Peptides against a protein of PDB entry 3B8E. Designs and how they scored, part 91

Target 1, 230 residues: chain A of PDB entry 3B8E
Amino acid sequence: PFLIFIIANIPLPLGTVTILCIDLGTDMVPAISLAYEQAESDIMKRQPRNPKTDKLVNEQLISMAYGQIGMIQALGGFFTYFVILAENGFLPIHLLGLRVNWDDRWINDVEDSYGQQWTYEQRKIVEFTCHTPFFVTIVVVQWADLVICKTRRNSVFQQGMKNKILIFGLFEETALAAFLSYCPGMGVALRMYPLKPTWWFCAFPYSLLIFVYDEVRKLIIRRRPGGWVE

## One batch from the design tools (peptide; made by RFdiffusion4, then SolubleMPNN)

Design b1_p16_7_s2 (from b1_p16_7, 14 letters changed)
Fold by OpenDDE base, seed 5:
Structure b1_p16_7_s2 (fold): chain B 230 residues (1-230), chain A 16 residues (1-16)
Amino acid sequence: as target 1 above (230 residues)
Amino acid sequence: EELRKRLKELAEELLS
């Protein structure tokens, strides 16, 4: 997200404080919960890896975890960001290069796509209004990420949802997201203004996409063992 | 690493 902010010179889509809340608040408990996941039913039927050639973390796993899924997650956040700004009069094409004037406190006549002028205070309210839905979008996408990480080869439907610590992690990250989004004073403390409840649903298509993508990947692995997709 | 350094510097400027 921050790389796109620099390259496109758009208003800040996600604050640094919100990024820290993701990295330290919402991701830790879910990640630890995976250590308590039950072994896959077929794990003992797999051939031992060759320790000389087979890395524990292979290029395919790195490409999927940090590349493809990360890109889908970022797209979900940016989708929410662009929709909110468009509803407030700023179309995506108008945001390109706007950051310099947007962040200047002495410019109080920044025009939107419809010719309406925005004061510095009004612009910052809209910007901070985008931070919360972007954050919530990441949390909603992380639900899918955590669920797909339960298994390497088996479907989630075969593995089930028996890990109580993982379930607790999903509730914890959601409760934290709700607290940061709606608790009084978060607008001043964290620059996170409250969002309409409808914005929680904006990420659902992307969560579904990640889930379907991973289930299809796992299906291919089960049908074609030893392929590049594993 | 250099990109990360520049990003941190920019983040600090934005938070100031």
Scores: peptide ipSAE 0.000, ipTM 0.309, DockQ to the pose 0.021
Fold by OpenDDE base, seed 4:
Structure b1_p16_7_s2 (fold): chain B 230 residues (1-230), chain A 16 residues (1-16)
Amino acid sequence: as target 1 above (230 residues)
Amino acid sequence: EELRKRLKELAEELLS
């Protein structure tokens, strides 16, 4: 998100504090919970990993985690960001290069895509209104990310949801997201303004997409062991 | 448009 902010010179889609809440608040417990996941039901039917040749974290895992899932996650957040700004009169194309004027407190006549002028304070309210939905979008997508990371080959339906620590992690990140979104004073403290409950559903298509994608991938792996998608 | 109006109203309230 911050790279796109710099490259495209768009208004900041996700604040630094919000990023810290993701990295330290929502991701820690879920990430740790994966260490306690039960072995896949078919683990004993697989050949042992060769510790000399097989890496625990290989290029395929990195490509999946950062190249595919991470991109879908980012797209989900940016989609929410662009929708909110568009609803407020700022079409995506108009946001390109707007950052300089957007962040200038002395410019109180920044025009939107429809010629409406916006004061600095009004612009900052809109910007901070994007932070919370972006954050919530990330959390909702992370549900799918965490669930798909439980297994390498087996479907979640085969493995089940037996890891209580993982379930707790999902609850914790959701509760934190709700707290940050709706607790009084968060707008002042964290620049996270209250969120309409409907915005939680904006991320669901992306989480579903990730889930379906991974289940299909795993299905292909099960049908064609040693395939390029493994 | 409605959201924009509400945000403007909120901004005006905060600046008053």
Scores: peptide ipSAE 0.000, ipTM 0.302, DockQ to the pose 0.050
Fold by OpenDDE base, seed 2:
Structure b1_p16_7_s2 (fold): chain B 230 residues (1-230), chain A 16 residues (1-16)
Amino acid sequence: as target 1 above (230 residues)
Amino acid sequence: EELRKRLKELAEELLS
């Protein structure tokens, strides 16, 4: 998100405080919860790996897979961001290069895509309105990410949902997201304005995409052990 | 505001 913010010079899609809340709140507990996941049922049935060749391949593939998942996650957040700004009159193309004028307190006549002038205060309200749904979108996508990370090879349907700590992690991150989104004063304290409940659903297609992607990946790994996907 | 400032600073530190 931050790289796109710099490169495209768009208004800030996700505040630094919200990023911190993701890193410390919504990512930490789920990540720890994965340490308590039951071993994959097929671990003992796997052929001995060549520690020299198969380790390197596996590390590269894990890195690529998580990189791709991270990109899908970011796309989900940006989709939500662009939808909100478009609903407020700022089309994605118009946002390119707008940051400099957007962040200038002395410019009170920034035009939207329809020629409406926006004061600095109005622009910041819209910006902070984007922070919460971007954050929530990340959390919703993280549900799928957390679930798929339970296993490296087995389908979630094969492994099941037996880790109570993982389930707790899912509830914790959701509760944190709800707290940050709806607690009075969060708009002032964290620049996270209240979110319409409908925006929680904006991320669901991306969560589903990640889930399907990883299940397909795992299916390929199971069918082609030692292939380019493993 | 002070809390926000501190959190922002911490976030910037973590992102640096």
Scores: peptide ipSAE 0.000, ipTM 0.253, DockQ to the pose 0.021
Fold by OpenDDE base, seed 3:
Structure b1_p16_7_s2 (fold): chain B 230 residues (1-230), chain A 16 residues (1-16)
Amino acid sequence: as target 1 above (230 residues)
Amino acid sequence: EELRKRLKELAEELLS
């Protein structure tokens, strides 16, 4: 999010404090929970890893995790961001290069896509209104990410949801997201204004997309072992 | 405010 803020010179979609809440708050417990996941039913049918050549985390896994899934997460967050700004009169194309004027407190007549002038205070309210929905979108997408990361090859339906620590992690990150979104004073403390409950549902299509994508990928791997999709 | 400041500093360190 911050890289796009710099490169595209758009209003800040997600604050640094909220990024820390993601990295340290919402992601840690779920990530630790994966260490307690049950082995895949076919793990003993696989050849032992060659300790000299095979890394535990190979470039392919990194590419898939950060390149594909991380990109979909970012797209989900930015989609929510652009929808909110568009609803407030700022179309996505108009946001390009707007940051300089947006962040200038002495410019109180920044025009939106419809020619309406916005004061600095009004612009900052809209900016901070984006932070919470963006954050919540990431959390909702992370539900799918955590679930799909349970297995490499088996379907989630084959593996099941027996890991109680993983389930706890899902509740913990959701509870934290709700706390940050609705606790009084979070607007001042974290620049996260209260979230309309409807924005929680805006991320669901992306979570579903990730889930379906991964299940299809795993299905292909099961049908064509040793294929390029692994 | 002090907590926010420290969190921002930490964020900047993590993002650097």
Scores: peptide ipSAE 0.000, ipTM 0.276, DockQ to the pose 0.020

Design b1_p16_7_s3 (from b1_p16_7, 15 letters changed)
Fold by OpenDDE base, seed 5:
Structure b1_p16_7_s3 (fold): chain B 230 residues (1-230), chain A 16 residues (1-16)
Amino acid sequence: as target 1 above (230 residues)
Amino acid sequence: EKKKEELRRLAEELLK
């Protein structure tokens, strides 16, 4: 998100504080929960791997898969960002290169896509209104990411949701996201304004996409052992 | 919505 902010010169989609809340708050407990996940049922049926060649290839493929998942997460966040700004009169094409004027306190007549002028204060309110939905979108997508990380080869439907610590992690990150989104004073303290509950659902297609992508990947691995998809 | 409006007012005051 930050790289796109710099390259496209768009208004800041996600604040530094919100990034810290993701990295330290919402991801830590879920990540620890994976250490308590049960071993895959087919682990003993796997052929011995060549420790020099097969390990390196598999690590690269896993890294690529996580990279792709991260891209889908970012796309989900930017989707919500662009929709909110469009609803407030700023179409995506109009945002390109707008950052310099957007962040200037002395420019109080920045025009939107419909010719409406926005003061600095009004623009910053709209910007901060985008931070919370972007954050919540990431959390919702992380639900799918955490669930798919339970296994490397087996389907989630085969593994099931037996890890109570993982379930607790999902509730914890969701509760934290709700607290940061709706607690009074978060707008002043964290520049996170309250979110309409409907925006939680905007991320669901991306969460589903990640889930389907990973299940298809795992299905291919199960059907073609030793393939390049592992 | 009322809470959102209150937060907006506070934000406007901080941005002055």
Scores: peptide ipSAE 0.013, ipTM 0.371, DockQ to the pose 0.032
Fold by OpenDDE base, seed 1:
Structure b1_p16_7_s3 (fold): chain B 230 residues (1-230), chain A 16 residues (1-16)
Amino acid sequence: as target 1 above (230 residues)
Amino acid sequence: EKKKEELRRLAEELLK
């Protein structure tokens, strides 16, 4: 998010507090929960890999996979961000380079894509309105991420969801997202304004995309062991 | 309310 923020000079899609809520609030518990997940049925049965040859390939492939998942996750967040801003009159193209004027407190006549003028306060409200949906989008996408990270090769349907701690983590991050989204005062405290419940569904296509992507990846790995996708 | 307070504290720490 920050790279696009800097490069495109768009209004900040995700606040620092929201980022910390993601990193510490939503990612930590689920990540720890994976340590308690049952191993894949085949992991402990696999022959020891040659650490000199196979490690580098695996690290590259894992890095690529996580990079791709992270990219999809970011795209989901930005999609939600752009949709909200577009609904408020700011088309994506109009946001390019707008940050300087957007963040200037003394400019109260920033025009949207339709010629409507926005005061500093008004545009900050819409900016902060984006933080919550962006966060929620990340959480919803992370549902898929956490589920798929449970296994390296086996389908989620084969491994199942036996880790109660993981389930609790999913519940916790969802509850946190709901709390941040709907608890009074969060807009002032965290710059996370309430969102319509319908915005939770904005992330679902991306969550599904990640899920499908990983299942396809795993399917390829199962069908072609030792392939470049492993 | 406790979670709200924790989040507020976190927010305040981040804003400092």
Scores: peptide ipSAE 0.000, ipTM 0.218, DockQ to the pose 0.019
Fold by OpenDDE base, seed 2:
Structure b1_p16_7_s3 (fold): chain B 230 residues (1-230), chain A 16 residues (1-16)
Amino acid sequence: as target 1 above (230 residues)
Amino acid sequence: EKKKEELRRLAEELLK
């Protein structure tokens, strides 16, 4: 998100403090919870292979797969960001290069896509209105990510949801998202204004996309063990 | 325009 902010010169989609909350609150606890997941039944039955070559290939493929999931998460966040700004008169194309004028407090006549002028205060309210939905979108998409990461090959339907720590992680990140979204003072402290409940559902298509992607990936791995998709 | 007016009102309230 921050790289796109710099490269595209768009208004900041997510605050730095919120990024820290993601890294420490919504990513770390779930990641730790995955360490306590039950071992995948098929991994223990796998014949020993060349530990050097197969490890490197597996690490690269895992890195690529999780990199792709991370990109889908980012796309979900940006989708939410662009939708909110578009609803407030700023189309995605118009946001390109707008950052300099957007962040200048002395410019009070920034035009939207429809020729309406926005004061510094007005556009900052819109910006901060984007922070909370962006964060919540990441959390909702991460539900699917957390669920799929517990296994390499087995479907979620085969492995089940038996790890109490994993379940706790899902509740923890959801509770944190709710707290940051609705607790009084978060607009001042974290530049996260209250979220309309409808925005919780904006991420669901991306969560479904990640889920389907991983289930298809795992299906291919089960049918072709040691293939390029593993 | 209605949304802009709502945001203006909110901004004014926050700046008091």
Scores: peptide ipSAE 0.020, ipTM 0.583, DockQ to the pose 0.047
Fold by OpenDDE base, seed 3:
Structure b1_p16_7_s3 (fold): chain B 230 residues (1-230), chain A 16 residues (1-16)
Amino acid sequence: as target 1 above (230 residues)
Amino acid sequence: EKKKEELRRLAEELLK
């Protein structure tokens, strides 16, 4: 998010403190929970891997899979960001290069896509209104990511949800997201204004997309062992 | 304009 902020010169989509909350708060417990996931039911049926050849392939595949998931997460967050700004009169095309004028407190007549003028204070309110939904979108997408990471080959429906620590991780990250979104004072402290409940649902299509994508990938792997999708 | 006013009110409430 911060890189795109710099490259595209758009208003800041997500605050630095909020990014830290994602990296340290919402990701840590779920990541630890994966260490306690039960082995796949078919792990004992797999032939021994060749330690010299199979490591490189596995690392590339993992990197590619996580890279793709990360891109979908980012797209989900930015989609939410662009929707909020568009609803407030700023179309995505108009945001390109707008940062310089957006962040200048002495410019109080920045025009939106419809010719409406926005004061510095009004612009900052809209900017900070984007932070919370962006964050929540990432958390909701992470639900799907965490669930799909339980297995490499088996469907989630085959493996089941037996890991209590993983379930705890999902609740913890959700509780943190709710706390940051609705606790009084978070708007001032973290520049995260309160979230309308409807914005939680904006992330669901992306979570579903990740889930379906991974299930399809796993299905292909099961049907074609040793294929290019592995 | 109504949305701007609503956002302003929300901001004022958060700054109190």
Scores: peptide ipSAE 0.019, ipTM 0.620, DockQ to the pose 0.051

Design b1_p16_7_s4 (from b1_p16_7, 15 letters changed)
Fold by OpenDDE base, seed 4:
Structure b1_p16_7_s4 (fold): chain B 230 residues (1-230), chain A 16 residues (1-16)
Amino acid sequence: as target 1 above (230 residues)
Amino acid sequence: RELKEKLKKLAKELLS
């Protein structure tokens, strides 16, 4: 998100505090929970990895985590961002290069796509209104990410949801997201303004997409062992 | 957890 903010010179889609809440708040417990996941049911049927050549984290895993799933997460967040700004009169094309004027507190007549003038305070309200939905979008997408990360090859339906710590992690990140979104004073304290409940559902298509994508990927791996998809 | 709380507090202070 921050790279696109710099490259495209758009208003800040995700605040620094919100990023910290993701990295330290919502991601940590779920990530730790994966260490307690049960071994895949077929793990003993696989050849052992060569410890000299096979890395625990390889280019394929990095590509999956950052190149595929991470990009879908980013797209989900940016979709939410652009929808909110468009609903407030700022079409995506108009946001390009707008950052300089947007962040200037002395400019109180920034025009939207429809010629409406926005004060600095009004612009910042809209910007901070984007932060919470972006955050929640990431959390909702992370549900799918965490679930698909339970296994490398087996379907989640084959593995099951037996890891109580993982389940706890899902509830923890959701509870934290709800707390940060709805607790009084979070708008002032964290610049995370109140979230309409409908925005929780905005991320669901992306979570479903990730889940379906990974299940299809795993299905292909099971049918074609040693393929490029693994 | 303590680190998270400290960072949240710091973030609040920086944004205030």
Scores: peptide ipSAE 0.000, ipTM 0.242, DockQ to the pose 0.018
Fold by OpenDDE base, seed 3:
Structure b1_p16_7_s4 (fold): chain B 230 residues (1-230), chain A 16 residues (1-16)
Amino acid sequence: as target 1 above (230 residues)
Amino acid sequence: RELKEKLKKLAKELLS
């Protein structure tokens, strides 16, 4: 989010403090929970890893986690951001390069895509209105990410949801997201204005997309071991 | 690998 903010010179989509809450709050417990996941049913049929040549975290795993799933997650957040700004009169194309004028407190006549002028205070309200939905979108997408990370090859339906710590992690991150979204004073403390409940559902298509995509990927891997899909 | 690269490219295009 911050890189796109700099590169595209768009209004800040997600606050720095909110990013820290994601990295340290919402991601930590779910990630730890994966250590307690049951082994895949076929794990003993795989050759042992060569500790001299094979890294636990290989380029393929990094590419999948950060390059694919992480990118889809970011897309979900940015989609929510652009929808909110578009509903407030700022079309995505108009946001490109707007940051300089957007962040200037002395400019009180920044025009939206429809020629409406926005004061600095009004612009900051709409900017901070984006932070909470963006954050919640990330959390909702993380549900799917965590679930698909339970297995490398087996379907989630084959593995099941027996890991109670993982389930706890899903509730914990959701509870934290709800707390940050609805607790009084979060607008001042974190620049996260209250979230309309409808924005929770905005991320659901992305979570479903990730889930379906990974299940299809795993299905292909099971049918064609060592194929190009790995 | 090819699918991952295509998806990365698509994601990059959608984010830009």
Scores: peptide ipSAE 0.000, ipTM 0.217, DockQ to the pose 0.028
Fold by OpenDDE base, seed 2:
Structure b1_p16_7_s4 (fold): chain B 230 residues (1-230), chain A 16 residues (1-16)
Amino acid sequence: as target 1 above (230 residues)
Amino acid sequence: RELKEKLKKLAKELLS
């Protein structure tokens, strides 16, 4: 998100405080919960890894985590961002290069895609209105990400949802997202304005996409062990 | 339906 903000010179899609809330709030408990996940049913049937050739964290795992799932997650956030701005009159193409004028408090006549002029205060309200839905979108996508990280090979349907700590983590991150989104004063304290409940559903297609993608990946791994899809 | 149409419009605008 921050790289696209710099490269495209668009209005800030995700505030620093929201990033900190993701890293320190919503991600920690879920990540710890994965340490308590039950072993895969076939784990003891696998050959011992060669510590010289078989890295625990290999390039393929890094590519999957940061290149594929992370990209889908970022796309979900940006999708929500662009939808909100488009609903407020700012089409995606019009946002390119707009940051300089957007962040200038002395410019009170920034035009949207329809020729409507926006004051600095109005622009900042719209910007901060994007922060909360972007954050919530990340949390909703993280539901699928956390669930798929339960196993490397077995389907979630085969492994089941037996980890009570993981379930607690899902509730905790959701409760935190709801608290930050709807608690009075969060708009002033964290620049996270309340969002319409409908925005929670904006991320669901991306969560489903991640889930289906990973289940298909795991199905291929089970059918073709040692393939490039691992 | 309105959301789906807005999303399609947005996708077209992003790809243009």
Scores: peptide ipSAE 0.000, ipTM 0.204, DockQ to the pose 0.096
Fold by OpenDDE base, seed 5:
Structure b1_p16_7_s4 (fold): chain B 230 residues (1-230), chain A 16 residues (1-16)
Amino acid sequence: as target 1 above (230 residues)
Amino acid sequence: RELKEKLKKLAKELLS
């Protein structure tokens, strides 16, 4: 998110506080829950790792975790961001290069795509209104990410949802997201303004995309063991 | 050095 913010000079899509809430709040319990996941049924049929050639963290794992899945998460967040700003009169093309004037408190006549002038206070309200839905979008996409991390090779449908700690983690991160989004005073304390409940559904296509993508990947691995996709 | 100063300035602006 910050790389696109710097390169495109757009208004800030995700605040620093919201990033900290993701890293320290929503991700910790789900990550710990994976340590309690049941072993895959075929784990004992796999060849031992070669400690001289095979790394625990290989390029394939890095590509999946940070490259592919991370990009889909970012796309989901930015989609929500652009929709909210467009509904408030700022089309995506108009946002390019706007950051400098947007963040200047002395400029109170920033024009939107339709010629409406926005004060600094009004601009900051709409910016902070984007932060909460972006955060919620990440949480909804993390549901799929956590579920796909249950297995490396088997389908999630074969593994099932038996890990009670993982289920608790999903509820915990969702409850935290709801608390941060709707609790009175969060707009002042965390610059997170309340969002319409409909914004929770904006992430669902991306969550589904991650889930389908990983199930297809796992299917390919099962049919063609030893491929570059493993 | 210049990048570090720009990042510090940006951080101050974001936290203000």
Scores: peptide ipSAE 0.000, ipTM 0.299, DockQ to the pose 0.022

